# Ledger of designs, part 230: peptides against a protein of PDB entry 2FGR

Target 1, 331 residues: chain A of PDB entry 2FGR
Amino acid sequence: SSVTLFGIVDTNVAYVNKDAAGDSRYGLGTSGASTSRLGLRGTEDLGGGLKAGFWLEGEIFGDDGNASGFNFKRRSTVSLSGNFGEVRLGRDLVPTSQKLTSYDLFSATGIGPFMGFRNWAAGQGADDNGIRANNLISYYTPNFGGFNAGFGYAFDEKQTIGTADSVGRYIGGYVAYDNGPLSASLGLAQQKTAVGGLATDRDEITLGASYNFGVAKLSGLLQQTKFKRDIGGDIKTNSYMLGASAPVGGVGEVKLQYALYDQKAIDSKAHQITLGYVHNLSKRTALYGNLAFLKNKDASTLGLQAKGVYAGGVQAGESQTGVQVGIRHAF

## One batch from the design tools (peptide; made by RFdiffusion4, then SolubleMPNN)

Design b2_p24_5_s1 (from b2_p24_5, 11 letters changed)
Fold by OpenDDE base, seed 4:
Formats: sequence, C-alpha cells, structure tokens
Structure b2_p24_5_s1 (fold): chain B 331 residues (1-331), chain A 24 residues (1-24)
Amino acid sequence: as target 1 above (331 residues)
Amino acid sequence: AKAPTAVTYAFGKEENPPGITISF
C-alpha cells in the first residue's frame, strides 16, 4: 500500500489594465501556470490486477494563506482500477472537462486558458462551468490501441433552486484517440441547473485535438454550450481555440494561444490571445510569464482570470490586457 | 540533428506533482 503527499505552490505578480470600473488592478495572485494545490493520494494492491485508490486534493492560495479555508473540492475520490479501467466515486473533474481541458496549453489556469468551460447564462448551480461535479460516479476505460473513453454521472440528490428540482445532475462522457503524437477527443455533457429559478439544461459539445511535431505542438478546441431554458430561448456560446507551444533552449517553453468566444444570446464576440513562457529551474521549480489580450466586442464583458488580483468582468465592449510573472514550485 | 527533446517538465503523464510517497 502507498500514500503520497503532494502539492504545487504557484504565486505571481499580476496586473490587469481594466476592471469593471475601468481601473487597473495589480498585486500578488495565484495559480498562473498551474493551479496551486495540496493533496493526498494512495493505492492498495488488492491482488488479481485490482487496485483500490483514494485522492484528496484542495486548492492553495499562497497570497493569503488560504484565508477562506481549505477543502478537498478539487478532488475527493475513492476508486477501483484494473484491466477494466477505473471507477471513481466522489467529487472530481467531470470526464468531459478532465479530457478536453488537456488540449488547453495554459493548463486551464491563469490569464491564458481556454475559458469555454464557463457559466455563460448566470446558471445558479455550483458547478455550471461544466468543470467538476459533486456526487459523481466516473468510469475511465483503458487505452485500446489509442482508443479510450470516460463516462460520468452525478446525482442531483433532489437539490432544488426555485422550481428546478434536479440541480447538479450531470451526465456526460468522451471518446478519444491517443496514439503517439496525436490526441483527438469528442465530449458530450448535460447538466441540470436553474436560471432565474427555472429549470435549465446546460448542454455541451466539445471537440479537441493536438499533434506534437517534436519541434512544436499544435492544439485546438471547438465547443458549443447551450443553456436551454423553457422561456426566453437558448443561451448559446460557440468557443474556438488554437494554440501552439515549442521548447526553447532545452529548459524553456513558449506558448501562444488564441480563443474566440461567440456569445450568441448577446450577438457579441470576445477575442483572447495569450503569449506565455515557462523557464524550468529544476524538475520541480519554474519561473513563468504570461501576457494576455482580451478584446470584447459589442455587449461582451469577459475578463481575464487573474486569480487573487482580479477575475471579474469589464465594461461592455472594453479590451483588457493582463500580465502575470511568477514562481511555480511542486513537491 | 536530434530534435530538441521538449523538456516535458510535465509532472508526469497526468501533470500531477510527484510528491513524497510512503509505502507500507
């Protein structure tokens, strides 16, 4: 049997030139290259190719020492695994986000990530960004000649908001092909939530692909989210991402990523472009810098996610520039 | 020319920190 204590402390100096008032924000932020975390994980060999596992992981906020507290909301699972794959019980990344965020060259954190996994409709559910779920059962297949899949179901436990009686129910999964330099995936999910106290389905479809050319990696995402409401029509967003990364000098990595968020309910687009650099001082410690530009059009109010400094929106049609420079340490 | 090995300072296949492991 084994237990592993692990973590990441990622802290940065961050700046954004616009907040909701049009003012600049700057300070010490967190999780600019990787989400800061503390966790415990372990495995037990049960014989016959069967293993038990557990995983407990929470977010760390190094700027304030976790002043809002600590929890295991990142992951709190028990599992069985073997030749059949892995079954997980407990809060985790939903299978769709777990797979499809792997195509984000900015690791779904900081000012550079793909922001498509979002609550686009003021959904009242706790996880209406489509990233995690409570009460989750997940199954992941082995890799069969490149082919793999993951499926999940989360119980709503009769959680109600307004007249919505199934809030937090998730069903979803992905199919993928992962072989050598190629990865490609299709994900489908539905979550039940509420908008304005009324039952709403959050439907998501995501395509992802990446190819490692050795000298560079290309990655892409295509996503549609729909908040299907009984009254007022669908709140639909089409999100697109294309990114490239390349090694630099044997110890560095440069990243460039573009995303487009076509927000159909407000006929408004947002454009995001991010340049990132990571400099590895060791296997565990890196310096990094991110430079992001977010251009909102028309009624779009999207903001860059400078966690610990400013993660709110901007005024409609305003552009935002963000910078992060930080240290990532893993143990 | 050997392609520069992308220093995948990826904390492994799952981007998980290596941690300290105790075995029983």
Scores: peptide ipSAE 0.404, ipTM 0.699, DockQ to the pose 0.140
Fold by OpenDDE base, seed 1:
Structure b2_p24_5_s1 (fold): chain B 331 residues (1-331), chain A 24 residues (1-24)
Amino acid sequence: as target 1 above (331 residues)
Amino acid sequence: AKAPTAVTYAFGKEENPPGITISF
């Protein structure tokens, strides 16, 4: 059997030129290139091609030393794997987010990532961003000639909010083709939640694709998120992303990503453009810099996610510029 | 023709750090 201790410490100096009051924010932030984490994982060979596994992972906040505590809310799974694939029990990324966030060139963190996996409707569920779930059972197939899939179900355990029942129930999955330089995926999910104490279904459809040309990688996402409320009509957001990355000088990587968030309920768009650079000092240590511009139109109030400094919204129709410069260390 | 040096992403496909492994 084996146990692996692992982690990432990613800490940066961050700046945003606008907060909700129109003022600048700056300071020490976290997770600008990769989410800072501490984890334990292990495997046991049970014979006959069957393996047991576990994974315990929590977020690290290097700016405050985890002043709000430490937990395993990133992942807390036990699994069985073999020729049939892998079954996981416990809190994890839901299959849809696990697969479809892989097309984000900014690793679903910092000021540059695709922000489509979001609570667009003030949903009252803890995971209404569609990223993780409690009480999750997941299944992942092997790769068959490029074809693979993942499925998940999360129990609601009769959780209620207001008059809403079944809160936290998730059902979803993806199908994918991963062969050589090509990856393409379709994900579908529904999560039950509440908005204003009323039952709401969070429906999500996501298409992703990437191609690695060797000298550069292209990646794209198309997503629709829809909160179907009993009263007040649907809150729909269409999100689009296109990104490119390329190696620089054998030790660096440059990234450019554009995203559009078309927020239908407020008839308002936001445009995000991010330039990133990672400089590898070793296999484990990198310097990085991110420069992001977020342009809100009309009633849009989206903010860049400078974790540890400022992750709130801005005034309606305001633009925000963000910078992160940091160190990432992996162990 | 030199094979393109695959940029070994330090984290592989899942961005999981290698860690320190103890075997029993």
Scores: peptide ipSAE 0.411, ipTM 0.695, DockQ to the pose 0.139
Fold by OpenDDE base, seed 3:
Structure b2_p24_5_s1 (fold): chain B 331 residues (1-331), chain A 24 residues (1-24)
Amino acid sequence: as target 1 above (331 residues)
Amino acid sequence: AKAPTAVTYAFGKEENPPGITISF
């Protein structure tokens, strides 16, 4: 059997030119190139091609030393795997987010990531961003000549909010083709939640694709999220992303990503563009810089996620510029 | 000319760092 201790410490100096009051914020932030984490994982060979596994992973906040505590909310799973694939029990990325966030060139972290996996409707559920779930059972197929899939179900455990029942129930999955330079995926999910104390379904459809040309990688996402409310109509957001990355001088990587968030319920768009650079000092240590620009139009109030400095919204129709410069270390 | 072996930095291909593994 084996146990692996692993982690990432990623800490940066960050700046945003506007908060909700129109003031600048700056300071020490976390998780600018990769989410800072501490984890344990292990495997046991049970014979006959069957393996047991576990995974425990929590977020690290290097700016305050985890003042709010430490937990395994990133992942807390036990699994069985073999020729049939892998079954996981416990809190994890839901299959749709696990697969479809892989097309985000900013690794779903810092000021540059695709922000489509979001609570768009003031949903009252704990995981209304569609990223993770409690009480999750997941199944992942092997890769069959490129074809693979993942499925998940999360129990609501009769959680109620207001008059809403079944809060936190998730059902979803993806189908994918991953072969050589090509990756393509379709994800579908529904999560039950509440908005204003009333039952609401969070429906999500996501298409992702990437191609690695060797000299550069292209990646794209198309997503629609709908919060289906019994009263007040649907809150729909269409999100689009296109990104490119390329190696630089054998030790660096440059990334450019654009995203559009078309928020239909408020007839308002937000445009995000991010330039990132990573400079590898070693196999485990990197310097990085991110420059992001977020243009809100009309009633849009989106903010860049400068974790540890400022991750809130801005005034309606305001633009925000963000910078992160930091160190990432993996162990 | 031997193409320089692209030093695969851990972060470029693996979502998770390799860590330190103890085997039993």
Scores: peptide ipSAE 0.400, ipTM 0.692, DockQ to the pose 0.133
Fold by OpenDDE base, seed 2:
Order: sequence, then C-alpha cells, then structure tokens
Structure b2_p24_5_s1 (fold): chain B 331 residues (1-331), chain A 24 residues (1-24)
Amino acid sequence: as target 1 above (331 residues)
Amino acid sequence: AKAPTAVTYAFGKEENPPGITISF
C-alpha cells in the first residue's frame, strides 16, 4: 500500500480598486493560481486489478495560518477502482464541477476563474455553488476511445431549512469526449436547497470544450443555472466563457479569459476579462500575476474573488479592477 | 535532436502535487 503527503502553498499580494463601499482593498491573499491545500492520499492493491484508495484534503490559508481551523472539506473520500472505473464515497467535487471546471484556464481560483459555479440566488444550502457535496457517492467511467462519464448522488439526510426538505440532495453527471487535442463535455445537475426558507431546485446545464493547437489552447464554457423557486419565479443566469492560453519561452504560460454572466432575474450583465501569467522557477515553484477587470451593468453587483483580501460584491453597476502577484509552491 | 521534453511542471498536467510517498 502507499500513502502520499502532498500540498500547495499559494500566497499573493492582492489589490481591488472597489469594495461594497467603493473603497480600495489590498493585502495578502491566498490561492491566486492554485488553491492552497494540504492532503493525504493513498492506494492499496487488492489484486485482480482492484484498488482501494483514500483522499483527505483541506484548504490552507497562508495569510492567517488557518485561523478558522483546518478540515478535509476539499475532499474526504474512500474509493474502489479498477477496469470498471472508480467509485468514491465521501465529500468531493461533484462530477459536474470536477469535469466542467477543467475548461477554466484559471483553475477555478483567484480573480480570473469562471464564476458560473455560484450561488446566484442566496440559496441557504452549504454547497449551492454546485462545486462540492457532502454525503456524495460518485462513479467515474474509464476512458473508452475518448468517451468518458461521471455520475453522482448526494444524500440530503433529511436536512431541512424552513419548509424546505431534502436540502443538500444532489444528482448529476457528465458525458465527455477526451481524445488528443480535443476535449468536450456536457454536464447536468440538480441540487435541492432553500431560498428564503422555501424549497428551491438548483438546476445546472454546462457545455465545455477545449482544443490544444500545441502553440495555444482554446477553451470555452456555456452554462445555465436556474434556482427554481416555488414562489417568486426562477432565478436564471446564463454564463459564457472563452479563454486562450499559450506557453511563453518554455518556462511561462500566458492566459486570457473572458466571461459573461447574464443574470436574468435582475436583467443585468457582468463582463469579466482576465490576463494571467505564470512563470515557472521550477517544476514545483512558480511566480504568477493576474490582472482582472469586472464590469457590472445595471443591478449587477459581482466582485472578483481576491480570497484573503476581498471577495464581496460591489455597488450596482460598478466596475472592479483586481491584481494578484504571488508565489505558488507544490510539495 | 529530440524535441525538448516539455518540462511537465507539476501544476500543468497533474491536478495534484506529487507529494512524498511512503510505501508499505
């Protein structure tokens, strides 16, 4: 059997020119290029091509030394794997987010990522961003000539909020084609939650694709999220992303990503554009810089996610500029 | 001349840092 201790420490200096009061925020932030983490993982060969596995992973906050504590909320799974694929039991990325966030060139972290995987409706469930779930069973197929899939179900365990029952129930999955330079995926998910103490279904459909031209990679996402409320109508957001990345000088990578968030319930759009650069000092250590611009229109109040500095909203219709410069180290 | 093996930086191809592995 084996056990691997692993981690990432990613810490940055971050700036945003506006908070909810219209003031600038700056300081030491975390997870600008990759989410900082500490984990243990292991495998046991059970013979016949069957393996047991475990994975325990928690987020690290290098700016405050985990003042809010340490936990394994990133992943806490036991698994069986073999020629049939992999079954996982425990808290993890839900299959839809695990696959569809792979098209985000900013690795679902910092000020540059696709922000479509969000709680758009003030959902009262703990994971109403559609990224992870408690009490999750997941299954991932092998890759069959490019074709692969993942499925998941999370138990609600009779969690209630107000009059809403079954809160935290997830059902979802994806189908994908991954072959050579091409990747394409379709994901569908539903989570049960509450909004204002009333039952609400969070429905999500996401299409992703990428193509690696060798000299550059293109990536795209199309997403619709609906919080279906029993009272007050649906809160619908259509999110779009297009990104490009290219290697620079054999040791660097440049990234450019645009996203549009069409927030139908408030008839308001937000535009995000991010330029990123990663400079690899080694296989394990990199310097990075991100420059992001977020333009809110009308009633939109979205903010850039400068974790550890400012991740809140801005005033309606305000634009926000963000910068991160940091060090990422993996062990 | 072998094309320079694209230095697989740990963060580019591996979703997870390599870590330190102990085998039993």
Scores: peptide ipSAE 0.403, ipTM 0.693, DockQ to the pose 0.134

Design b2_p24_5_s2 (from b2_p24_5, 13 letters changed)
Fold by OpenDDE base, seed 1:
Structure b2_p24_5_s2 (fold): chain B 331 residues (1-331), chain A 24 residues (1-24)
Amino acid sequence: as target 1 above (331 residues)
Amino acid sequence: GAAPTAVTYAFGVEEFPEGVTTEF
């Protein structure tokens, strides 16, 4: 059997030109190129092509040394794998987010990522961003000539918020085609939650695709989220992303990504554009820089996620500029 | 030339060099 200790420490200097008061914020931030983490994982060969596995992973906050503590909320799974694929038990990325975030060229972190996987409605569930779930069972198929799929179900365990029952129940999955330079997938999910103490369904549909041209990679996402409230209208957001990445000089990578968030409940759009550069000093150590522009229109108040510095909103219709310059080290 | 360390994205996770592995 094997056990692997692994991690990432990613710390940056970050700046945003506006907070909720219109003031600038700056300081040390975390996770600008990759989410900082500490983990343990291992496998055991059980014979006959069957393997057991475990994975324990928590987030690291290098700016404050994990002052709020450490946990395995990123992943805490036990698994069986073989010719049938993989079954996982425990908190993890839900299958939809696990697959569809792979099209985000900013690795679902820092000031540049696709922000579609969000709690758009002030949902009161702990995971109303659609990224992870507690009490999760997941199944992932093998790859059959490019075709693959993943499915998940999370138990609500009779969790209630206000008058809402079944809070935290997840059902979802994806189908995908991954062959050579092409990746494409469709994800569908529903999560039970509450908004204002009332039962709400978070429905999500996401399409993703990427193509690697060798000299550059193109990637795209199309997403719709709907918070369907038992009382009141639906809170709908359509999110779009298009990105490109290219290698630079054999040791660098440049990334450009655009996203549009069409927030239907407030008839307001936000536009995000991010330029990123990663410079590999080694296989394990990189320098990076991100420059992001977020243009809110009308009633939109979205903020860039400069984790450790400022991740709040801005005033309605305000634009925000963000910068991150940092070091990523993997071990 | 050093092959660009293409961070292979498997399942939305950046593939980093494997951590320290102990075999039992």
Scores: peptide ipSAE 0.249, ipTM 0.636, DockQ to the pose 0.137
Fold by OpenDDE base, seed 3:
Structure b2_p24_5_s2 (fold): chain B 331 residues (1-331), chain A 24 residues (1-24)
Amino acid sequence: as target 1 above (331 residues)
Amino acid sequence: GAAPTAVTYAFGVEEFPEGVTTEF
């Protein structure tokens, strides 16, 4: 059997030119190129091609030394794997998020990521961003000539909020084709939650694709999120992303990503453009810089996620510029 | 420096070197 200790420490100096009051924020932030983490994982060969596994992973906040404590909320799974694929029990990325965030060239981290996986409706559930779930059972198929799939179900355990029952129930999955330079996926999910103490279904559909040309990679996402409320109509957001990355000088990578968030319930759009650079000092250590611009229109109040400095909204129709410069170390 | 070696895990690619592994 084996046990692996692993992690990432990613800490940056960050700046945003506007907060909710219109003031600038700056300081030491975390997780600008990769989410800082500490984890344990292991495997046991059970014979006959069957393996047992475990995975325990928590977030590290290097700016405050985890002042709010440490937990395994990133992943806490036990698994069986073999020729049939992998079954996982425990808190994890939901299958739709695990697959479809792989098309985000900023790896769902820092000021540059695709922000479509969000709580768009002031949902009262703990995971209404559609990223992770408690009480999750997941199944992942092997890759069969490029074709693969994942499916997940999370139990609500009769959690209630207001008059809403079944809060935290998730059902979802993806189908994908991953072969050589090509990746393409379709994800579908429904999560039960509450908005204003009333039952609400969070429905999500996501299409993703990428192609690696060797000299550059292109990636794209198309997403629709709907919070279907019993009263007051649907809160719908259409999110779009297009990104490119290229190696630079054999030790660097440049990334450019655009996203559009069309928030239908407030008839308001937000545009995000991010330029990123990573410079590998070694296999484990990198320097990085991110420059992001977020333009809110009309009633949109979205903010860049400068974790550890400022991750809140801005005033309606305001634009925000963010910068991160940092060190990432993997062990 | 060399780019991080991608390690293929069961149904995922990690862009970072494996951590410290102990075998039993």
Scores: peptide ipSAE 0.257, ipTM 0.632, DockQ to the pose 0.137
Fold by OpenDDE base, seed 4:
Structure b2_p24_5_s2 (fold): chain B 331 residues (1-331), chain A 24 residues (1-24)
Amino acid sequence: as target 1 above (331 residues)
Amino acid sequence: GAAPTAVTYAFGVEEFPEGVTTEF
């Protein structure tokens, strides 16, 4: 059997030109290129092609030394795997986010990522961004000639908020085709939550695709998130992303990504464009820089996620510019 | 030295070199 200690420390200097008051914010931030983490994982060969596994992973905040504490909220799973695929028990990425975030060229972190996996409706559930779930059972198929799938169910454990009695229940999955330069996936999920103390279904559909042309990679996402409420109508957001990445000089990577967030409940759009560069000093260490611009229209108040510096919204209809320059180290 | 392979994403997981592994 084996146990692996692993992690990433990613720390940056970050700036955003506007917060909710219209003021600039700057300082030391975290997780600009990759989410900083500490983990333990291991496997045991049980014979006959069956393996047991565990995975424990928490987020690291290098700016304050985890002053708010440490936990295994990133992943805390036990698994069985074999020719049938993998079954996981415990908190993890839900299958839909695990697969569909792979099309985000900004690693679902920092100021550049696709922000579609969000709580769009002030949902009162802990994971109403559709990224992770507690009490999760997941199954992942092997790859069959490119075809693969993942499915998950999370128990609500009778968690209540207001009149909602099934908060945190998740059901979802994806189907995918991953073969050579091509990846394409369709994900569907429903999560039960509360909005204003009332039962609400968070419905999500996501289509993702990428193609590696060798000289560049293109990636795209199409998503609809709908908080379906019995009273007050649906809170719907259509999110679109298109990105490109290219290797530079054998040790660098340049990334450009655009996203549009069409927030139907407020008839308002936000546009995000991000330029990123990663310079690999080694297999484990990189320097990086991100430059992001977010344009809110009308009632939109979206902010760039400069974790450790400022991750809040801005005033309605305001634009925000963000910069991150940092070091990523993996161990 | 082998060019640092671009961080590949397998199933939304960033692929980094393995950490410190102990065998039992």
Scores: peptide ipSAE 0.258, ipTM 0.642, DockQ to the pose 0.146
Fold by OpenDDE base, seed 2:
Structure b2_p24_5_s2 (fold): chain B 331 residues (1-331), chain A 24 residues (1-24)
Amino acid sequence: as target 1 above (331 residues)
Amino acid sequence: GAAPTAVTYAFGVEEFPEGVTTEF
């Protein structure tokens, strides 16, 4: 049997030129290139190709030393794996986010990531971003000649908010083709939540694809989220992403990613463009820099996610510029 | 005021650090 202690400490200096008041924010932030984490994982060989596993992982906030506490909310799973694939029990990434965020060239963190996996509707559920779930059972297939899939169900455990009686129920999955330089996936999910104390379905469809040309990688996402409210109509967002990455000088990586968030309920668009650079000092240590521009139109109030500095919105129709410069260390 | 929409950090499938492994 094995146990592995692992982690990442990623801390940056961050700046955004506008907050909700129109003022600049700057300071020490976290998780600009990778999410800072501490974890324990292990496996036991049960014989016959069957393995047991566990995974316990929590987020680290290096700027404040985890002032809000430490927990295993990133992942807390027990698993069985073998030739049939893997079954996981416990809080984890939902299968849709686990697969479809892999097309985000900014590792779903910092000021550059695809922000489509969001609570677009002020949903009152704890995980209304569609990223993780409590009480989750997940299954992942092996790769069959490129084809793979994942499925998940999360129990609501009769969680109620207002008149909503199934809050936190998730059902979703993906199908994918991963072979050599090509990856492509389709994800579908529904999560039960509440908005204004009323039952609401968070429906999500996501298409992702990437191709590695060796000299560069292209990646794309197409997503639709719908918060289907019993009263007041659907809150729909169409999100689009296109990104490119390329190795630089054998020790660096440059990334450029564009995203469009078409927020149908407010008839408003937001445009995000991010330039990133990672410089590997070693296998475990990197310097990085991100430069992001977020252009809100009309009633859009989106903000860049400069974690530990400012992750709130801006005034309607305002544009925000963000910078992060940091150190990532993995152990 | 609408509660600030919870910061959705997608935790992508990052390559997990190798870490330090103990065998039992």
Scores: peptide ipSAE 0.314, ipTM 0.638, DockQ to the pose 0.390

